# Ledger of designs, part 253: peptides against a protein of PDB entry 8HF1

Target 1, 320 residues: chain A of PDB entry 8HF1
Amino acid sequence: NVMLYATKPTEVMVSFPHQEQVLTVTRLISAEIEKFYVSLDLMNIGVQPIRRSKSLQCLRDPSKKSFVKQLFNDFLYQMKEYGIYAASIAIISLIVEFDIKRRQAETLSVKLMHRTALTLCEKIRHLLVQKLQDMTYDDDDDNVNTEEVIMNFSTPKVQRFLMSLKVSFADKDPKDICCLVFVERRYTCKCIYGLLLNYIQSTPELRNVLTPQFMVGRNNISPDFESVLERKWQKSAIQQFRDGNANLMICSSVLEEGIDVQACNHVFILDPVKTFNMYVQSKGRARTTEAKFVLFTADKEREKTIQQIYQYRKAHNDIA

## One batch from the design tools (peptide; made by RFdiffusion4, then SolubleMPNN)

Design b2_p26_5_s3 (from b2_p26_5, 9 letters changed)
Fold by OpenDDE base, seed 3:
Structure b2_p26_5_s3 (fold): chain B 320 residues (1-320), chain A 26 residues (1-26)
Amino acid sequence: as target 1 above (320 residues)
Amino acid sequence: DKEILEQNRKIAEELKNFKYESIPEP
């Protein structure tokens, strides 16, 4: 086994200021979701019949209410961490999910619960889109997908991520680019993908340079139609990235699932590195000549992040 | 809201000179 001495990637950091100030629309949306949780707790959805599917021990289907709360909590996280522009894309995923669950509902009470969640998502979408339109001085151009709108309604982290892409890849040959973007949460992959599509389309220097894809991990043990579509999408996205038809891949826990992706010249860690395994696996993808491993940190967490990276470097050298 | 948006605009202008910070080997 020739352990090819993989050239160590250059580890770099991007610091961003902590944004303490919260937009009025974000406070309104948070309050509407909290009000909805109070209403949701009062809803009688009845005892759900446990369909004993014979083979897999019924992992207690998380309370249908718990799943609804999880999706809204994930949305609130995305709105906080990525901004209201990203939230306007993320809310569409909730609308789709709650519409599917509404259609699949076996009881009227569950159908009504998902309908109420859907109505809240539509209200949230309207509030977000209206706020994005407040910057378009031109009454005629309903286009909320400009570089300016994306930048102004993104968090300092996302602004620096987008600028990092622009500075790193402007006017380059797309064949010379192999970029991975790691995020913590599965739903963030779709949200950041939609944001990047709009940003790349609005940025002339990137439009013919970056072709993004996203990959969500295989958590759906359920052989349902949704899991089949997700598996088809994942296979197609991976194949496009291998064939060079896509040169930027957004992924979450994909590396834990044994998905072989090619060696990359850029690896962006958009969310905090929480584990040594995440550090080693993600860094281990930055194996080309002059490869960069890019970390994002809040200024207040900069020292803690540096110390954590030194600990991970030490632990990695002790195993090698 | 206007102050937040103006701050975000200033940050976007400051990012014209964007550079990566190196994390040196200890």
Scores: peptide ipSAE 0.403, ipTM 0.896, DockQ to the pose 0.785
Fold by OpenDDE base, seed 4:
Structure b2_p26_5_s3 (fold): chain B 320 residues (1-320), chain A 26 residues (1-26)
Amino acid sequence: as target 1 above (320 residues)
Amino acid sequence: DKEILEQNRKIAEELKNFKYESIPEP
């Protein structure tokens, strides 16, 4: 019995400056969403018939307005936490969702509500893309997917995340890479995945080195509402990562669901570690001798983050 | 906006010397 002493991963931190300054486009978009919420509250969509689905009463907001607000609040979070480049990807997910909901609308009033939300998303997308184009000096190359554009329109956190990937994985053998990226929100997985695809494609040193995938945690609200497509995608993404066809996996809440992913040499925690379980489970995936467990923290939260990690280390040693 | 973009450019230049920080041991 070779007790493979699971070598404790090297815990490292990446500090980033807090960006207090907000772009004019971000303020404009936030104000447009707030105006939309006022209009949404005034919309009479009627009471939707309570479909007696047998599975537990997630009280479908009979207005479906709360779900619309949740999606825009998630978008606002992505824009704030990851920047306007990430927001330009995140808004596409809202467009897709509202178009699905518009098609599934049982009433004309609900259809109109989702159409109004969709029109706002299209306006937001246009404002974001236009702002990304403002830095392309070459009038002829509408390619907003350059390393420079991605970096300049990302938050300091995302800039450091991208640079940490570049420094860690530039010109490495893709077989030697097993990387997990943990994010808090399911929509962040798709957003960061799209950002990484564009960044890797624009960064020669990472081309053919990193193959990203994403895993979205099961919607705790109802596994019955997970589209057959989302479940198929999740199974396929896990299998690709297990087979080594993907070497970077973006995860949200996946650890709570007992999804068995491989032992990795890099674990990135892109969002704050909120729970001891998240710390233990994510760190427990970094098992190689040279494994790194990378935390991202704002400079202002650095001390608090360090103290929280000490508490988690202590609590982990008391259980072990 | 120009000031924010210039700050982002400076950050991108500073990131050329990017290093991981060790989490201090207690």
Scores: peptide ipSAE 0.409, ipTM 0.895, DockQ to the pose 0.795
Fold by OpenDDE base, seed 2:
Structure b2_p26_5_s3 (fold): chain B 320 residues (1-320), chain A 26 residues (1-26)
Amino acid sequence: as target 1 above (320 residues)
Amino acid sequence: DKEILEQNRKIAEELKNFKYESIPEP
């Protein structure tokens, strides 16, 4: 019964202040997306030809409008939860997706819809990049990817996450690091990965120490909708992490589906723990000696978070 | 916006003393 002596990780918390102040650019972008939703609802996309092989997708989003709104809603979430720096990276993923959908459009009306969405994404990207550059006006360095810019344009949660990485891993041997970062949404994996690449490159103490990778969530809906490219990327990312070529893995809830990764010494829960299964599965990866399980919570939600962890600890001890 | 950015800068400087908080035992 080797399971009994798994050293329980040290559970720690990082509190962050609630960000009540919203940048003018964030309000402008939100208003432009809302205007776009009104225009999108007025678009006549017509009846899409039901290709027999796409019947399930057509049943969920016959107009493809719901998918467009979902991508912008996920972007708005990322901008709110992670800040405008993370949003500047997240918008690129939308641009790529809408360009693919525009090229794959079977009708002129669908092509126009994706073109309009793409035009809005380019406008949003410009507004974000311009705002990031407002700090570089006094420095001849047009580089928006400095530690200072990343920190100043990130939410208090992300600032504390980045600082927790710096404090935990500065000047360490890369081989002594096995870190998981859990996020709620699959799209957050990509934007946090891009943010970490830029932050690590701008932070001397983390250069050549942290090598991040990300694993995108399986679409719970059908493995048939996972692109061959996405499946190849997931396999490569997991293999790099197993081989130690990557020592920080950003994951969504996919690890609940039995993707086996090695025992980690750090597990960061960047978003709120919403389920007992997520708590058990993520905590269960922190199995090395002196492993840390790190939770991020808003100060206003600190007590609720503590109480929720007590309930999960109790429930876990009743099953173990 | 300048006030928000200055507040964020001050917070980033305060984070130099960053420590993990132990989750209390029940």
Scores: peptide ipSAE 0.402, ipTM 0.894, DockQ to the pose 0.799
Fold by OpenDDE base, seed 5:
Structure b2_p26_5_s3 (fold): chain B 320 residues (1-320), chain A 26 residues (1-26)
Amino acid sequence: as target 1 above (320 residues)
Amino acid sequence: DKEILEQNRKIAEELKNFKYESIPEP
């Protein structure tokens, strides 16, 4: 019954042009990953022993090659959807993961596979950082984390997202801000978090206003595969957001995670709304007075997005 | 690449006047 008195948020849209043009560095990186997949398919890693403690992970990826391909496919998605600046942050997560897997390798063949993946990640990181540096006018300023570099090397979607934050929150009291940012993928949470830290630090109007945090979606596989560190970090992040020590939270799905978050005054949907449940639940978090529910859409998908929102509004009113 | 970067720069300049669009009522 308390859900019925939720103030209807103001639903707004941010349109962005479809970027058809692809940077040469993005094409080079994609081609290097494709070459790596051919090499990876030729690698003989033998039959992997199914350890009882890792049985579920071994059952999902008996060759351990599928997991490697998944991480690179997720990286390619981040680079395409958010740009090469976001990709420079995302590649660090792959480097960390492949270094852990390399150290945990029980066979020389698996160790070599993860080492080859790690070597490719370092090459990709170098190509990305070099391209970010090409825009620094001062040969001596290795600082690729400026507002200008972030904006120039982000997709039109991310540029508009960053500007929407700047326009909405510049010089506001941090206590008056409770913001959720919804993204489709778990790995996007970390990537956008790292991007926002650098953007906020480089934007004086936001530096003392926004304190971002992210939720790492529960691995659907087993709570036991979440490191004790990841679980502690997630609990700390949620607590900081509840206590107001963080005022912007990035998450993939509040419902699937079973996380109760407070009522917010801003909800940003950075990726397409794919389900009625996601619409109702994300919109249902924008409950404060003058709350905004912000949708991002490509110009080519604008009409389709509007029609989908009308269907969701109708379905919501038929249940209410 | 230069054309893409120049387009991104122009977009960033145009975004200084950024406004939210209302979703029309049906």
Scores: peptide ipSAE 0.405, ipTM 0.899, DockQ to the pose 0.785

Design b2_p26_5_s4 (from b2_p26_5, 9 letters changed)
Fold by OpenDDE base, seed 3:
Structure b2_p26_5_s4 (fold): chain B 320 residues (1-320), chain A 26 residues (1-26)
Amino acid sequence: as target 1 above (320 residues)
Amino acid sequence: DDEILEENRKIAEELKNFTLEEIPEP
């Protein structure tokens, strides 16, 4: 009877300095979004017809204005938490969403609202790309997707995340890698995926070593064609990860959705661990021999985070 | 802006010797 002792993962904490200084471009973009909110509040979009969906849950379609503000607030959060390089990728997702909503608009007033939001996103994209290009002193290489540009325009958290990947996976066999990256928000999955594609392509030691994929959480609200495509994409991404065609998976709270992900040798928690359930579920995926469970914390919050992890370890041992 | 970018560059240079440290057991 070989008691398969469940190998406890090595818990790692990576500290990063708190950056209080904000780039001029970030302040400008934030001010343009706040001006847009004032204009948006003054827009008369009329009374929206309540679509009588036959299902008894009148899920109040979030006010079309509230949804626009949510997307820009999510963008502002991402620009703050991940940096202006990540923001240059995130803004593309807003452009796509507002163009879809503009085309689907049933009224001229709603169409105009989404068009105004889209025009702001295009301005923001231009400001971000221009600032990324300011480092390329050589006129000939307009490539904003270099390791140097990615690192210099990422937050200290993202810089240490990228270095943690480089140190962990440089020149390794891709078959020996099974990595999960957990993020809090669904939109962050796509942005970190785009950032990692560019970083891996710019980093020779990670080329042909890491193949990333992402999973977005299920949008249970509308069984629209987009939700069918998203579900097909999720199934394909999960299958590629199971088959070993992808060895790094970026996911939000996917474990709550009952998605069976294989046991991994690396689990990165890019955003703060907020609950005991998130700690146990994410740590519980790091089950291979020598598995690593990596957390990121600001230096100012390091002690608070350590004490929280000790409480979670104790609570987990009391249930086991 | 240049001060922030220079700080980020120094941090990237310090990260060349970056190692993953285990959280100590209490």
Scores: peptide ipSAE 0.302, ipTM 0.852, DockQ to the pose 0.743
Fold by OpenDDE base, seed 1:
Structure b2_p26_5_s4 (fold): chain B 320 residues (1-320), chain A 26 residues (1-26)
Amino acid sequence: as target 1 above (320 residues)
Amino acid sequence: DDEILEENRKIAEELKNFTLEEIPEP
C-alpha cells in the first residue's frame, strides 16, 4: 500500500505587491485594441457557412469576430498579469493564429478581417520590442533577452516566479529536478515557455540545469483546432518529460484529461487556485520526498488565499 | 514609465535575498 508514505508536499506561498501603475506602451496597446474592436464591429463579413463538424459546436460564432476578440482579450490579460516582456512573446502566438486563419479564410471579407488583426498584432509587437530596446544602453546589442530586461519588464508575480526558480534550482543536477508549472490559460503556456527559455539562457546558474517544455491541455471545445503539429508536439513534450530530457513542464489547468505525469518534486501554481479540484490535482503531483507546492498571491489577497488553502486542506483530509 | 521601471528594478534587487516561506499552520 504505497499510498501511506506519500509525504505531503511542503506548501509555500510567495506574496507579490500589486502593481497599479500602467506603462504608457500598455495604455497605447489597449487603446489600439479597443479602436480595432470598434472597426471589427463595423466590418461586414456576411453569413459564414456553418461547417457541419459536430466538434465545432463551441465555435458558435457565426461571425468569427468573437474568436478574434477572445484572442486579443487573452493577450491583454497576459500583458496585465505577466508584463510587457511576456506580452512580446504572447503576441507571436496571435500572429501565428491570425496568419493561419487568414490562409484558411473562405471569403475575402474574412481574409481581410484576419489581415487587419494581423497588422494590429505586428504594430503591437513593434511597440513592445521598441520599449524593450529602449532599456538596452548598448545600441549594438539588439538582445532584448537579457536577465535584466526580462526582470525589469515582468510583473512582480513573474519576477518572484523567476527568483523562486533560481533559488530552487541554481547549480542543481538536472536529474534531481521534476518541476510542474500550472497556468490557467492555454496561451500562457507558450508565453511563459518562451520567457523561461530566454531567462534560463541568460541565467548561468540555470542554463544547463533547467530544460523547459510546455503542454497545452486539449481544448475540449475543439480538438479540430489543435493542429496535427500541436498534437505531435504535445506527445513529444510529455515523452521528453517522462524520459527526463525535460525537467520543467508548463501545463494549463485543464488537467481533466489524465496527464499521466510522474511524481514531481516541485509544483508551481503561477495563477490563482480557483477550485478545490485544481488544488487537489496539482498538489497531488508533488509526491516525492521534500516536494514543494508553491503558490503565488498578491499581498492584498494573502489572507484570503491562506484561508482558502486551509479550507481546501480540510476538505481534502475529509475525503482521504 | 521610468518610475515604474525603477520600482521594478528595486523589487528585482530586493528579490536577490528572496526566500521561500512555508504557508503557516492554522
Scores: peptide ipSAE 0.304, ipTM 0.854, DockQ to the pose 0.796
Fold by OpenDDE base, seed 5:
Structure b2_p26_5_s4 (fold): chain B 320 residues (1-320), chain A 26 residues (1-26)
Amino acid sequence: as target 1 above (320 residues)
Amino acid sequence: DDEILEENRKIAEELKNFTLEEIPEP
């Protein structure tokens, strides 16, 4: 019943050029991950002891290798979709996770697997940071976190997203801002959050205007893998956003999870809208007067995306 | 790489005049 009373937000479409060219560093990193997968498949992890107290599914050899591959595949996706600057932040999350798993390893073979994954992540981080530093003309300013570096090493989608934030929020009162940013993947929330922290800090017009938070959906990770710290952090982030201590929330699938987020004046959909339900639920959060609902599309997919939005508008009006 | 970075730089410069356009009604 909460969907029926939403003011129709202004729907905005931001198009971005398709980048066909791939940086040499991205090709090198992809090739290093592929070589690692070959080595990982050859690793004998042995029969893992089934501890009765931990969910049986996580203890089998294929599931541990599969999880390592999943993390690197998610990293490769982020590097492709958001650029090498975002990838430099995303790799830190993998480093943290593999270090935890290395410490928690019950066998030497599993410890070695996570150590090898960690070593690859450190190599990837070095390659990314080195490439980000190639633009700093001043040998003395090791600051890879400038607006220029962020923009030049982000995908055309992310560049337009950052500029959309700048144009929308420059010199506004923080209290007048309630912004949601929807992303498809859980790990993208943390990556875009880190990118936004650096971008806001480097952008004077936003530094005292935007206070970002992120919220990771629960759906894809067993509650047993959610650290007590992550659950506390999620509750704190939601509360900060409700209290107005944060005015921009990055979220994945949060609306499907029944998390009640306040009415917002801006909703950004950074990734493609795949379903009518996602469209209605995300748009239904843009409820204030003059609310904006901003979509991002590749130029090649612009017409198809427009037609899909028209179909969703029609279907939404037929239900109302 | 330099060509890609120069393209990204040009895009970033063009985006200084970026405006949010409403999706037209059909």
Scores: peptide ipSAE 0.302, ipTM 0.855, DockQ to the pose 0.781
Fold by OpenDDE base, seed 2:
Structure b2_p26_5_s4 (fold): chain B 320 residues (1-320), chain A 26 residues (1-26)
Amino acid sequence: as target 1 above (320 residues)
Amino acid sequence: DDEILEENRKIAEELKNFTLEEIPEP
């Protein structure tokens, strides 16, 4: 009986200050979205054809007002939690989605609704890009994708996440790195992926070290709503990560039991650990010798987070 | 806005000495 002492990963906690100060551009964007919600509520889009399955329908129809509001609410969350640099990337995903829905619109009223949403997204994109450029006015390089711009327009959480990557992986062999980054929301995967691509490219110590990919967790809801393109992307991203062609994977759900993801040496939890199951499953991916499990917490919530981790450690030891 | 950007700049300079700390034992 070789008791494989499952080498418990080293648990690391990174504290960050709470940023109470909000940029003027963030307040302006929030106010424009609220004005848009008032206008959206007044729009007559007609009776949407009730496809038969009553209960889960309201949130699932991509042509409905509720879905438009959900996308902007997810954007507002990303802007608040990750900063205006991340928001400048996140808004592109909304633009793409509203353009697709505008083209697929069966009615003029639905087409106009998506056009209005798209016009707002372009305005938001302009406001964000302009604010990012305001810092580059003194430098001949109009490039908003510098390490300095990314850092200065990211939240304290994201700044410390990026520094945690730099400290952990600077000048390492890419083959020695197997990193998972867990986020709460599906759309955050794409946003953080785009941010990491630009950050890695702007950071010499990481350019040839980290190759990121992202995986959106399977919608628990229906495989029928996953586009064939999204399923192909997920399969390709997982395969690249298995083959070592990507060494950092961003994911929004604990990879279902049975996604054979290699034993990782680093697991980052970018968003708060809300459940014991998330703790166990994410920590259970850090299986190599000297594996690190890295958590991020606001300084104000540090003690509460520590106590929660101690409870999860105890509960995990009682099951193991 | 300038105060926020200056604070973020100071934080970015302080983060040059950033280290990962283990969660202490209870």
Scores: peptide ipSAE 0.325, ipTM 0.876, DockQ to the pose 0.750

